# Ledger of designs, part 19: peptides against a protein of PDB entry 5CWW

Target 1, 194 residues: chain A of PDB entry 5CWW
Amino acid sequence: VPKLQGPFDFDLNPEDEQDDEVELKDIYVIGEKPRVADLMRGEEEELEMMKEDQHNGLSLNIICLLSTSGQVKICLDIDGVEAQWLPPRSKNKRLFAPPPEPPSLLTFQTFDTLKPAEVTPDGWPMFSEDATSPYSFYVTHPAGITYISLTPWVFRLESELQSDSEAGTEFRIDLLAKGQGSERDRIFTQTRTQ

## One batch from the design tools (peptide; made by RFdiffusion4, then SolubleMPNN)

Design b2_p21_3_s3
Fold by OpenDDE base, seed 2:
Structure b2_p21_3_s3 (fold): chain B 194 residues (1-194), chain A 21 residues (1-21)
Amino acid sequence: as target 1 above (194 residues)
Amino acid sequence: RTKELAKKLAELVKKRKEERK
């Protein structure tokens, strides 16, 4: 039986965001790149072909949150939350381990997909995947459709995570934090027929 | 906020590098 996971702590959540005010409508999860080496321990030849087609994925899960107002929050799973299963009801050793500290999500970026005038009380924005990239997606709302791509910073972050050198890492991370670099494009806007 | 984010990302990168060693 799957174990219920949560609550999650949102690290670097904007202080001004009263957690109570943001009504979440949808969640989009981008799983971490599978460790091909762990999966393909037996097939060396397919490993080389998969290395070329190794879409430069991030070695972290990304959790995207979408509010009623069309706000997107991009969070990084820094703790590597894995699916947990309820331990078999073995009788005795409920060592009350202190409840593990709730896993933390690092809030990387927050941005809006809707203009204030487009926000409606009955608005129900939704995520949808982009078939061409695991790190791109759409936010669909009655007012319009917004394309989002995380690719620009995902590649850079992964490069830092995989680097063997610390040279320049701090500088590049500072640039990542300042630029954040998600692409956002409104690909469709519903014309209000007045 | 940006400075804190940079710090947290740096800590993450450091942690991941240490885990690979």
Scores: peptide ipSAE 0.580, ipTM 0.945, DockQ to the pose 0.764
Fold by OpenDDE base, seed 4:
Structure b2_p21_3_s3 (fold): chain B 194 residues (1-194), chain A 21 residues (1-21)
Amino acid sequence: as target 1 above (194 residues)
Amino acid sequence: RTKELAKKLAELVKKRKEERK
């Protein structure tokens, strides 16, 4: 049985955004690229296909959160939260290990997909995947559809994570932090038929 | 916030590099 995980701690949550004020409506998880070590147990054909995918993926889970207002929060799973299963009911009183420190999510970026005038109290924005890229998705709302792509910074971040050189890393990371580089494009706007 | 984000990302990169050594 899958174990429900959480709560998560949010690192670098915007000071002005009390988590309590943001009503979340949807979550979109982009799983980390498979670890090479996990691939070595697969069939060679699966390994080759996964190697191609590995070059294009991030070695971190990305957690996207969507609020009623159409706010998207992009979080990085820095702790590497793995799927947990309920331990089999082994009678062994696992000594209450101190509750593990709640896993932390690093808030990478927060942005709105709706204009203030488009926000409705009963709005229900939802994520939907992009079949063409694991790092692109849509936010759908009655007011419109917004395309989001994380590809511009995901590649750069992964390059830093996989680099053997420290040369220029600090500078490039600083640029990542400043630019964040997610693409956001409103591809559809519902015209209010007056 | 940007400086803190950069710091956290740098720490992450460092940690991952150390884990691979």
Scores: peptide ipSAE 0.578, ipTM 0.944, DockQ to the pose 0.768
Fold by OpenDDE base, seed 1:
Structure b2_p21_3_s3 (fold): chain B 194 residues (1-194), chain A 21 residues (1-21)
Amino acid sequence: as target 1 above (194 residues)
Amino acid sequence: RTKELAKKLAELVKKRKEERK
């Protein structure tokens, strides 16, 4: 049985977002790229083919949150939260270790997918995957569909995470923080027939 | 916010590089 995880602390939440005011409707998780070293523990021959595929992902989990208003929050899992399963009922009275500090998510970007006039109290925006890219997805709402791609900054961030060089890292990270670079395109708008 | 984000990202990059050594 999967263990319920949380609460999560959100680093760099906008000051105006009181946690109590943002009603979340959906969550979309983009898992980190598999570590070849962890997968290949036992299969030497498949190691070479998977190396090419490893260049196309981020070594961090991405947590996308969607509010009732169509606000998307992109968070990075900086602590490396792993899926936890309920331990088998081993009767060992492990001493109540204090609950570990809740893992932190780094709020990378927040943006809207709806115009203010499109926001409705009964609106139910949802995430859906893009079959063409693991780092692209759609937000579907009765008012329209928005395409989102994280690919522009994901590649750059992964390059920094994998680089052995410290030269220019600070500068490039500053550019990432300023530009963020998520693509956001409204691909469909529901025309209200007046 | 941007400056703080940059700082946090830099810390993350540093941490990940140290874990690989």
Scores: peptide ipSAE 0.579, ipTM 0.944, DockQ to the pose 0.766
Fold by OpenDDE base, seed 3:
Structure b2_p21_3_s3 (fold): chain B 194 residues (1-194), chain A 21 residues (1-21)
Amino acid sequence: as target 1 above (194 residues)
Amino acid sequence: RTKELAKKLAELVKKRKEERK
């Protein structure tokens, strides 16, 4: 049985966004690439296939949050949250150790997918995957469909995480923070039949 | 905000590099 996880702390959440003001409607998780050390236990063929997939992935989980207003928040799992399972019903009431400090998510980017006039109280925006890319997805709403791609910054961030050199890292990280560079494109807009 | 984000990312990169050594 899966264990409920959370609460999560949001690091660098915009000060103007009181958590109380953002009603979340959907969550989209992009899992981290497998660790090479865990892959060494598999067949060589699986290792080669996974290496090709690993070259194109981030060694961090990405948590995307979607509000009723169509706001997307991109968060990075900096603590490495893993799936937890309920322990088997062992009779020993082990004194519940105080819950560990809640894991933190780093707010990387926030942006809107809807215009203010498109936001409706009954609107329910949802995430959907892109079958062609693990780092691209869609936000669907009755008003339209928005394509989102994280690829412009994901590979650059992974390159820094895997680099053995400190030379230029600070400068490139500063550019990542300033530019962020997620692609956002409205691919469909529903015409209101008057 | 951008400066703090850059700082947090730099700390993350540093931490990951230290764990590999």
Scores: peptide ipSAE 0.578, ipTM 0.944, DockQ to the pose 0.750

Design b2_p21_5_s1
Fold by OpenDDE base, seed 4:
Structure b2_p21_5_s1 (fold): chain B 194 residues (1-194), chain A 21 residues (1-21)
Amino acid sequence: as target 1 above (194 residues)
Amino acid sequence: MEEKRKRVLQALKEALAKLRS
């Protein structure tokens, strides 16, 4: 039986955002791609073909959270939360080690998809996938539809995670953090027919 | 590889922390 995971701790939330004030309405999870290094342990000779696979995804889970206000929070699973199964009912009361500290999610980016005037108390924004990219998605709200793409920074981050060179890593990561690089485009706005 | 990965993630965390500070 799959074990319910959570609660999760959020690291580096914006100081101005109390998590308690954000009413979440939807969650969108982008599962991690297998690490190339883990794949290569068996086949050193296929290194070149696997380099192309390095560009196929991020070796971290991405958790996107959507609030009633249309706020999107992009979080990275830096601890590598794996699917957990309920321990088999073995009779031996192994002293349940204190539940491991809940895995932390790193808040990478937070942004709004709605203007303040578009926010409604009864608003129910939802995520939807983009069939063309696993790292792109839509936020749909009665006021409009916003396209989001994580592709620009996902690729760069994975490149750093997979790189054998430490040269310039800190600099590139600093640039990555500063730019955050998510694309956000309002593709549709509902015209209020007065 | 794991140590490097940890370093990258730590660097990212630190970079983000600096921006929010």
Scores: peptide ipSAE 0.585, ipTM 0.944, DockQ to the pose 0.860; fails the geometry check
Fold by OpenDDE base, seed 3:
Structure b2_p21_5_s1 (fold): chain B 194 residues (1-194), chain A 21 residues (1-21)
Amino acid sequence: as target 1 above (194 residues)
Amino acid sequence: MEEKRKRVLQALKEALAKLRS
C-alpha cells in the first residue's frame, strides 16, 4: 500500500506569504526527465547526435501549487522525493524513533493568475495540461484562463546542472534566480455582461 | 557529476535566499 507522504516543508517561502492562510485547490506535478549524462554513460559515440534534438526536460521534479485566490507556487524537489510504501504491520512499532525529517521543497517562484477583483470566495481554479509541452499548463478560473510556461528557465537550469564547466555558473544562476522567467499570459477573460 | 550538480543546486538556493532576504 502506498504511504501518504507529508507534511512537506517549503523552503524559501516569500516572507509576506502567510502559509496558514493559503487554501490549496489543486496540484500539478511535472516529473523529472532523465539526465543526459546518465543516458550516455555507456555510449560515447552517440553523444554527438543527441546534442541537437535534446530539448531535455529538467532533471528535477516540479510541484506546482494553486490556491483559491489563483496564486501559483512553483516548487522544486531538490532532494528527490521517492514513492514510499507502508511498512508491513510488524508488531515492533519503534514508538520512540524520532519522526523522520519532513521532505523539503524549494520555492522557486510565486505569482498570481487573478486580479484582486477577480478573486471570489467560491472560486475553484484548476490546472490543466498543455498537450504540446510538459512544461506548459493552464490555470482555469471562472474569471478567465491563464497560460503558463516554465520553459524559459527550465532549460537554462538544466543546462547548468549538466554543464561540465564551472566558469560563470554562479553568475548565470544568480541571473536565473533574479529573472524567474516563467511566461504568463491571460488568454481568455470572462466579460461580465452588465 | 553528482558533486557539481549539488553545487549548482546549492548556488540556486543561496541566490534565491539572497533575493528574499
Scores: peptide ipSAE 0.584, ipTM 0.943, DockQ to the pose 0.841
Fold by OpenDDE base, seed 2:
Structure b2_p21_5_s1 (fold): chain B 194 residues (1-194), chain A 21 residues (1-21)
Amino acid sequence: as target 1 above (194 residues)
Amino acid sequence: MEEKRKRVLQALKEALAKLRS
């Protein structure tokens, strides 16, 4: 039987965002791409096909959260949350084992897709995928559609994760964190018919 | 490689923490 997982803890959530106050409307998950090291155990032919994919993905799951207000939170699954199964009914109920700490999601970036004037109490923003890129998606709201791409930082982060060189890693990661270079573009705005 | 990966992620966490402090 699958084990129900959650709740998840959010690491480094912006201080101003009490998680309890953010009403989530949608979740968008971008699954991790296989790591190069995992691919080396396969046949050479699979290695060549996946080499292209290796350069185009992140070896971490990304979890995007969308609030009623159109706020997007980009989180990284740094713990590698895997499907868990209920242990077989063993007689030894370790009744007193402290509950395992819930898996943590690292909040990488938070941004708004709506202007304050566009936010409505009955708003229902939703994620939709971009068929051309696994790291791009849309936020659709009655007020408009926003294109989001994680590509700019995803590739850089993966490069650091895969690199054998430790030289300059801290500096590049610092720049990555400061830049938080998700692309955001309002591609459509609903014209309020006066 | 896994150790480096952990280091990178830790560095990222620390960098983000600094920005939010």
Scores: peptide ipSAE 0.588, ipTM 0.944, DockQ to the pose 0.874; fails the geometry check
Fold by OpenDDE base, seed 5:
Structure b2_p21_5_s1 (fold): chain B 194 residues (1-194), chain A 21 residues (1-21)
Amino acid sequence: as target 1 above (194 residues)
Amino acid sequence: MEEKRKRVLQALKEALAKLRS
């Protein structure tokens, strides 16, 4: 039987956003690509061909959260949340082990896809995938459709995670954090027929 | 490799913390 996981804690939420006030409507998960090192454990010979495909993903799970207001929160699973199964009823539960700390997600970026005037109480924004890229998706709402791409920073972050050089890492990470270069483009706006 | 990865992620946390502060 799968173990129900949660609640999750969010690290580094914006001070202005009380998580308790944000009603979530949808979740979009982008699974981590296998780490090169983990793929290489079995087949030394295919190392060179896989290097080209390795630059196309992040070795971290990305969790995108969508609120009723059209706010998107991009979170990174740094701790690596794995599917947990209920342990077989072994009698020897050490009674005194403190409960494991809940897994935390790192809030990387938060942004809005709707204007304040477009937000409706009955609004039900939803994620939809982009068939052309696993790191691009759409937010659909009655008021409009917004295209989002994580590709720009995903590539840079993975490059730092895979790099052997320590020189300049802090500087490049600082630039990455400041840039928060998710692409966001409103591709369709519904005209209110007055 | 794993230690370096942890360092990069820690640097990211610190950078994000500075922006929100």
Scores: peptide ipSAE 0.585, ipTM 0.944, DockQ to the pose 0.846

Design b2_p21_5_s2
Fold by OpenDDE base, seed 5:
Structure b2_p21_5_s2 (fold): chain B 194 residues (1-194), chain A 21 residues (1-21)
Amino acid sequence: as target 1 above (194 residues)
Amino acid sequence: SAEKRKAVLEALKKALAALRS
């Protein structure tokens, strides 16, 4: 029987301890697309159908966190969700199984969707999906709606993960990290009719 | 390969850590 994975213990890097004061309001998960190597073990027909989808996806889970203040944190599941099986009924093997390490999330990017003046105590920002893209979504708040797209860096990261060449990888990854290339666009702002 | 993926992710982790310092 597959064990439900969760709650996620966020091992937030101690350097992000200053963010421990951030009250989270919503979570948006973008599931990983199957890796080509995993697909090659399947039927050839599934491989062809997924080839079109593989070029548009990341072979890592993405966890987006949204705070009360409208801060978005984009995290990557780098440890992978290993299928945890329920421990076998035999009593003897349970004693020596190391407790499964909680999945560690790597914070890729953090940004705000609200101006400080737009943050209200009663404001409740929420994620919503974009039906046109699995790597795009909206943050809705009473003050406005922000469109977010991860597509600019997702493709580049996946290309590095799939590449057989080590040449220049470190340099390209460094550029990827520095670029912080998520698209953010305020598509609606609530005009307070005074 | 699994080793290559691991190397990429470690490089990413290091790069992001450097940005936070």
Scores: peptide ipSAE 0.590, ipTM 0.945, DockQ to the pose 0.690
Fold by OpenDDE base, seed 1:
Structure b2_p21_5_s2 (fold): chain B 194 residues (1-194), chain A 21 residues (1-21)
Amino acid sequence: as target 1 above (194 residues)
Amino acid sequence: SAEKRKAVLEALKKALAALRS
């Protein structure tokens, strides 16, 4: 029986304590693409279908959080979805395995999609998918629609995860973190009809 | 390799932590 994964512990720096007061309105999950190594354990037919897409995705789950204020938090599941199978009810080993530690989410990026003047108490921002890309999505709010694409850094991060070379990894990861590189574009703004 | 992936993720964690600091 698949265990429900959650609650996620956010490895929020104490300076991000302000995030604990943020009322979340929506969650958008981008599932990980299977790793080649994991695919090699699967049936050959599934391997062929996934080979074409092996280079076109991130081997980590991405969890996007959206607040009432239009703040988007991009989180990475770095612990991986280990399929925690319910331990077989073996009668005798009541070894209370400590409850599996909730997966740690790493906050990769946080940004706002709304201007302060656009934030309303009754505002209800929501995520919607982009049919053209699994790593792009929209944030819709009464004030406007924002396009977001994670593609620029997703591919770079995956390249590092798949690389056999240790040379320069720390440097490239540092640059990746500093640049972050999510594309954000307000594609529609609701004009307040006076 | 699994070890390489772990190393990359640890590096990322450290890099992001450094930005917040």
Scores: peptide ipSAE 0.594, ipTM 0.945, DockQ to the pose 0.726
Fold by OpenDDE base, seed 4:
Structure b2_p21_5_s2 (fold): chain B 194 residues (1-194), chain A 21 residues (1-21)
Amino acid sequence: as target 1 above (194 residues)
Amino acid sequence: SAEKRKAVLEALKKALAALRS
């Protein structure tokens, strides 16, 4: 029986000691798209349609976390994509299997949407979707609105995940990691009417 | 393949870890 992995149960990697100090205010989840390889088991026509579908999203769930300070953390649900088969019911396994450990999130990128001077104790940043792209969104705060797009790296990562070639993968992944991949643009700043 | 995906994700994990170090 495939383990139902909900996108909502995630463990933040404890190694980010800084994460414990970050007060989260909002979460934005971008659901995984079907893997092309999984769809390839279907008719060639579906395969061609998916190859042509420029909307090939990432076959991983993306979890975006937003703090009170306007910090955005882009996390990947790596465990969610691994088909976790329920361990065979060995008769002797105690009924209380520890709740499945929430999937570990891999922090891909962290960045701020607010300047330090814009951060207020009563500030409440929020995510909102971009109707034009599932991999773009806005962070709205009283101080301003920031547009964010994950498109610069999402496609490339998916391409690596779907590729049969191992040649150059490590190099390309290294470039992905080192790159400031997400687009960030402040589209509105609240004018301080002094 | 599942193995390839795993390898990519491990590579990514490693690369990101290297940036934090």
Scores: peptide ipSAE 0.593, ipTM 0.945, DockQ to the pose 0.684
Fold by OpenDDE base, seed 2:
Structure b2_p21_5_s2 (fold): chain B 194 residues (1-194), chain A 21 residues (1-21)
Amino acid sequence: as target 1 above (194 residues)
Amino acid sequence: SAEKRKAVLEALKKALAALRS
């Protein structure tokens, strides 16, 4: 039986020196899709259904963090959450499995969803899912709603992770990092009726 | 391969670190 992993108490020790104590208000997790290599060890008939799905996700967990100021951090779990299976009901319940080491998170991108004038001390931004895409979501704040899509870079990153060619990988990864290709669109702004 | 995947992730880590610097 797969152990339901989560909610992860992410001890997000952002080792990144910008100690701006960003007060987190919400977390949004996009779970990894199974790796093609892990899927290929299964039965041949499941292989055909999986080929179409191979291009539909990232084989890494994505953790999105949202601050009180509307700042979003997109983090990648690069160590990979090892699928924890419930130990078989064998009698020796080693009760004291050490707590899984907190995942090492790599901050991929940071951006704001609010203008400085829209930030309020009592503001409570929240994530909400997009039912039409697993790699898109909304940030809702009293000042407005922002649509975010990770699709532009997620599929490119997965392509690099699955590629058999080493040629040009460093160059493409460099472009990926520099491009910071998340889409961000303010779809609603609350007009203060003055 | 697992090795290539690791190499890609290390390259990404390096590239992102270079942007922060």
Scores: peptide ipSAE 0.592, ipTM 0.945, DockQ to the pose 0.600

Design b2_p21_6_s1
Fold by OpenDDE base, seed 3:
Structure b2_p21_6_s1 (fold): chain B 194 residues (1-194), chain A 21 residues (1-21)
Amino acid sequence: as target 1 above (194 residues)
Amino acid sequence: SDEAKRKAVLQALKAALEKKR
């Protein structure tokens, strides 16, 4: 049984008081790229495949949060959220490991996938993966389906995280901040048959 | 602005990663 992870600490809450009342409905996690050092102990073949895919993933976990209203928050995990599974109900009193410190999340981007008129009390949006890209996904709601891609910024962010040069850091961060955020496209809209 | 918020997040991220090295 997966252990519910949380609460998450948001170190940079946007001052907009409206964000604290957002009821979360779904969570989608894009895991960090496995470190080359951890892969070197196992299959040499996976290491070659990861070198050939020019799309080296981000060295941080990305946590996507989805509200009942169809708002998406894209968060970066600084500490690393390891998938914790509840230990099997073995009778041995395993010493309660201290509860893991809540991961520090930074909100990179917030956006809506639904129009206000599409939000319904009984409507629930859900995440689903894109089988063709680890950094693309869908938000499905009864009103429609929205495609989302993180590719416009994720690879540039990784390049900054891997840079050893402090020179030009401010400029590169400014470019990331000013750049296009996540790609968002409504691929399907449910026509209300009147 | 959204840009200013994003810049602050990226700066905080970089500062946090530098402290872990």
Scores: peptide ipSAE 0.436, ipTM 0.897, DockQ to the pose 0.064
Fold by OpenDDE base, seed 2:
Structure b2_p21_6_s1 (fold): chain B 194 residues (1-194), chain A 21 residues (1-21)
Amino acid sequence: as target 1 above (194 residues)
Amino acid sequence: SDEAKRKAVLQALKAALEKKR
């Protein structure tokens, strides 16, 4: 049986943000791309295709959290969310390994997909994948559909994570911090027929 | 600011990954 993952520890939640108990409705996970080096045990042809796709994805899992209010948190998983299985009830008291520490999530960006007037108590926002891009997805709500893309920053972040040079790190981090976050576009709005 | 928060996150991320290496 899959174990429910969570609670997630959010590292660097500024103490001053009242963690208004954001009721989460959905989670969308973008898995890390396997390192090309780990794939080198496979056929050479797949390696060429992955090299040509200049868009080597992020080497970290991305966890997107969606609240009832349509707030999206984009989190980076440092530890790796491993699929946790409930240990089989083997009768033997094998020392329960201490429950794995909850994955440490770093919140890269938080934004709203709904206007305050669109938020309803019965509203159920949901994630859906974009079949055309692993780093793009939709938030669907009765009030509308929002397209989200992580492509503006994810590849630049990966480049920084793979950089062996400490030189210019501060500058590149500053550029990432100042840069445009995730792309967000409302592609559909349900006009309430008044 | 959102920028300052993002910078702190990125710095923490880098520091965490360097410790794993």
Scores: peptide ipSAE 0.439, ipTM 0.898, DockQ to the pose 0.065
Fold by OpenDDE base, seed 1:
Structure b2_p21_6_s1 (fold): chain B 194 residues (1-194), chain A 21 residues (1-21)
Amino acid sequence: as target 1 above (194 residues)
Amino acid sequence: SDEAKRKAVLQALKAALEKKR
């Protein structure tokens, strides 16, 4: 049985501590791309197909948080949320493993998918996957559907994480910071037919 | 600014990953 993930410790800058009690409605996890070294136990053919794909993913988990107001937070998991399975009910080893430290999440970007006038008390936004891209998804709400893509920055971030050269790091980080964040496009808006 | 926050996050991320190596 999968263990419920959370609570998350947000290592949010103290400036973000003013983010009011955001009621979370949904969570969407984009798992880290498996390291080829960890996949070496698979069939060689699967390994080759995954090698070609190695250039196409982030080596960190991405945790997307969705509030009742339609606010999306894109968080990066530093610690790697290991899928914590409930320990097998084997009776005798009460090794009180210290409670796993909550994963430290870094908020890369926060944005709204709804206009203030579209936020309703009875409305609930939800995530849905894009079958065509692991780094794209939708936020669905009764007021409309918003397409989100992380592709503008994910690959650049991965390139930086894989860089062995400290030279130019500050410059590349500055470019990532100044660059386009996640793509956001409202693909559908429900017209209130009066 | 959002840029400054993003920069701080990226720097923190890099520093955290360097400590794990």
Scores: peptide ipSAE 0.440, ipTM 0.899, DockQ to the pose 0.065
Fold by OpenDDE base, seed 5:
Structure b2_p21_6_s1 (fold): chain B 194 residues (1-194), chain A 21 residues (1-21)
Amino acid sequence: as target 1 above (194 residues)
Amino acid sequence: SDEAKRKAVLQALKAALEKKR
């Protein structure tokens, strides 16, 4: 049985002025790009397909959090979410491994997919994948559907993470910080038939 | 500002990754 991962520690939660308990409804995880060593253990065909896709993904897991209000948080996983399996019920070896430290998440971006007037207590926003891109997804709510893409920043961030040169790092980080965040487009709005 | 927050996150991320190498 897969262990439910959580609670997550937010190391750098910017003090969002609203201490309002963000009720999370859904989680969407974008896994890190496969390591070349992990790909070499698979069929050669998968390696060729990933080499042709010029879009080297991010070396970090991305965890997207969705609230009842349609707020999305894009978080970066520093520690790597290891798939924790529930320990087999074998009685005897309680090796008290210290509980693994919860993964530290860094919030890269927060944004809303719903207008305040669209938020309903009965509304349940959900993530869904985009089959055309691992770094794009949808938020579906009764009020509408929002397309989200992380592509404007993910590849630039990866380029910085792979840079061995400290020269110009401050400038590149400043450009990433000032740059366009995630793309957000409302592709469908439910017209209330009055 | 959102920019300042994002910059701090990116700096913290880089520092954390450098410690793991």
Scores: peptide ipSAE 0.435, ipTM 0.898, DockQ to the pose 0.065

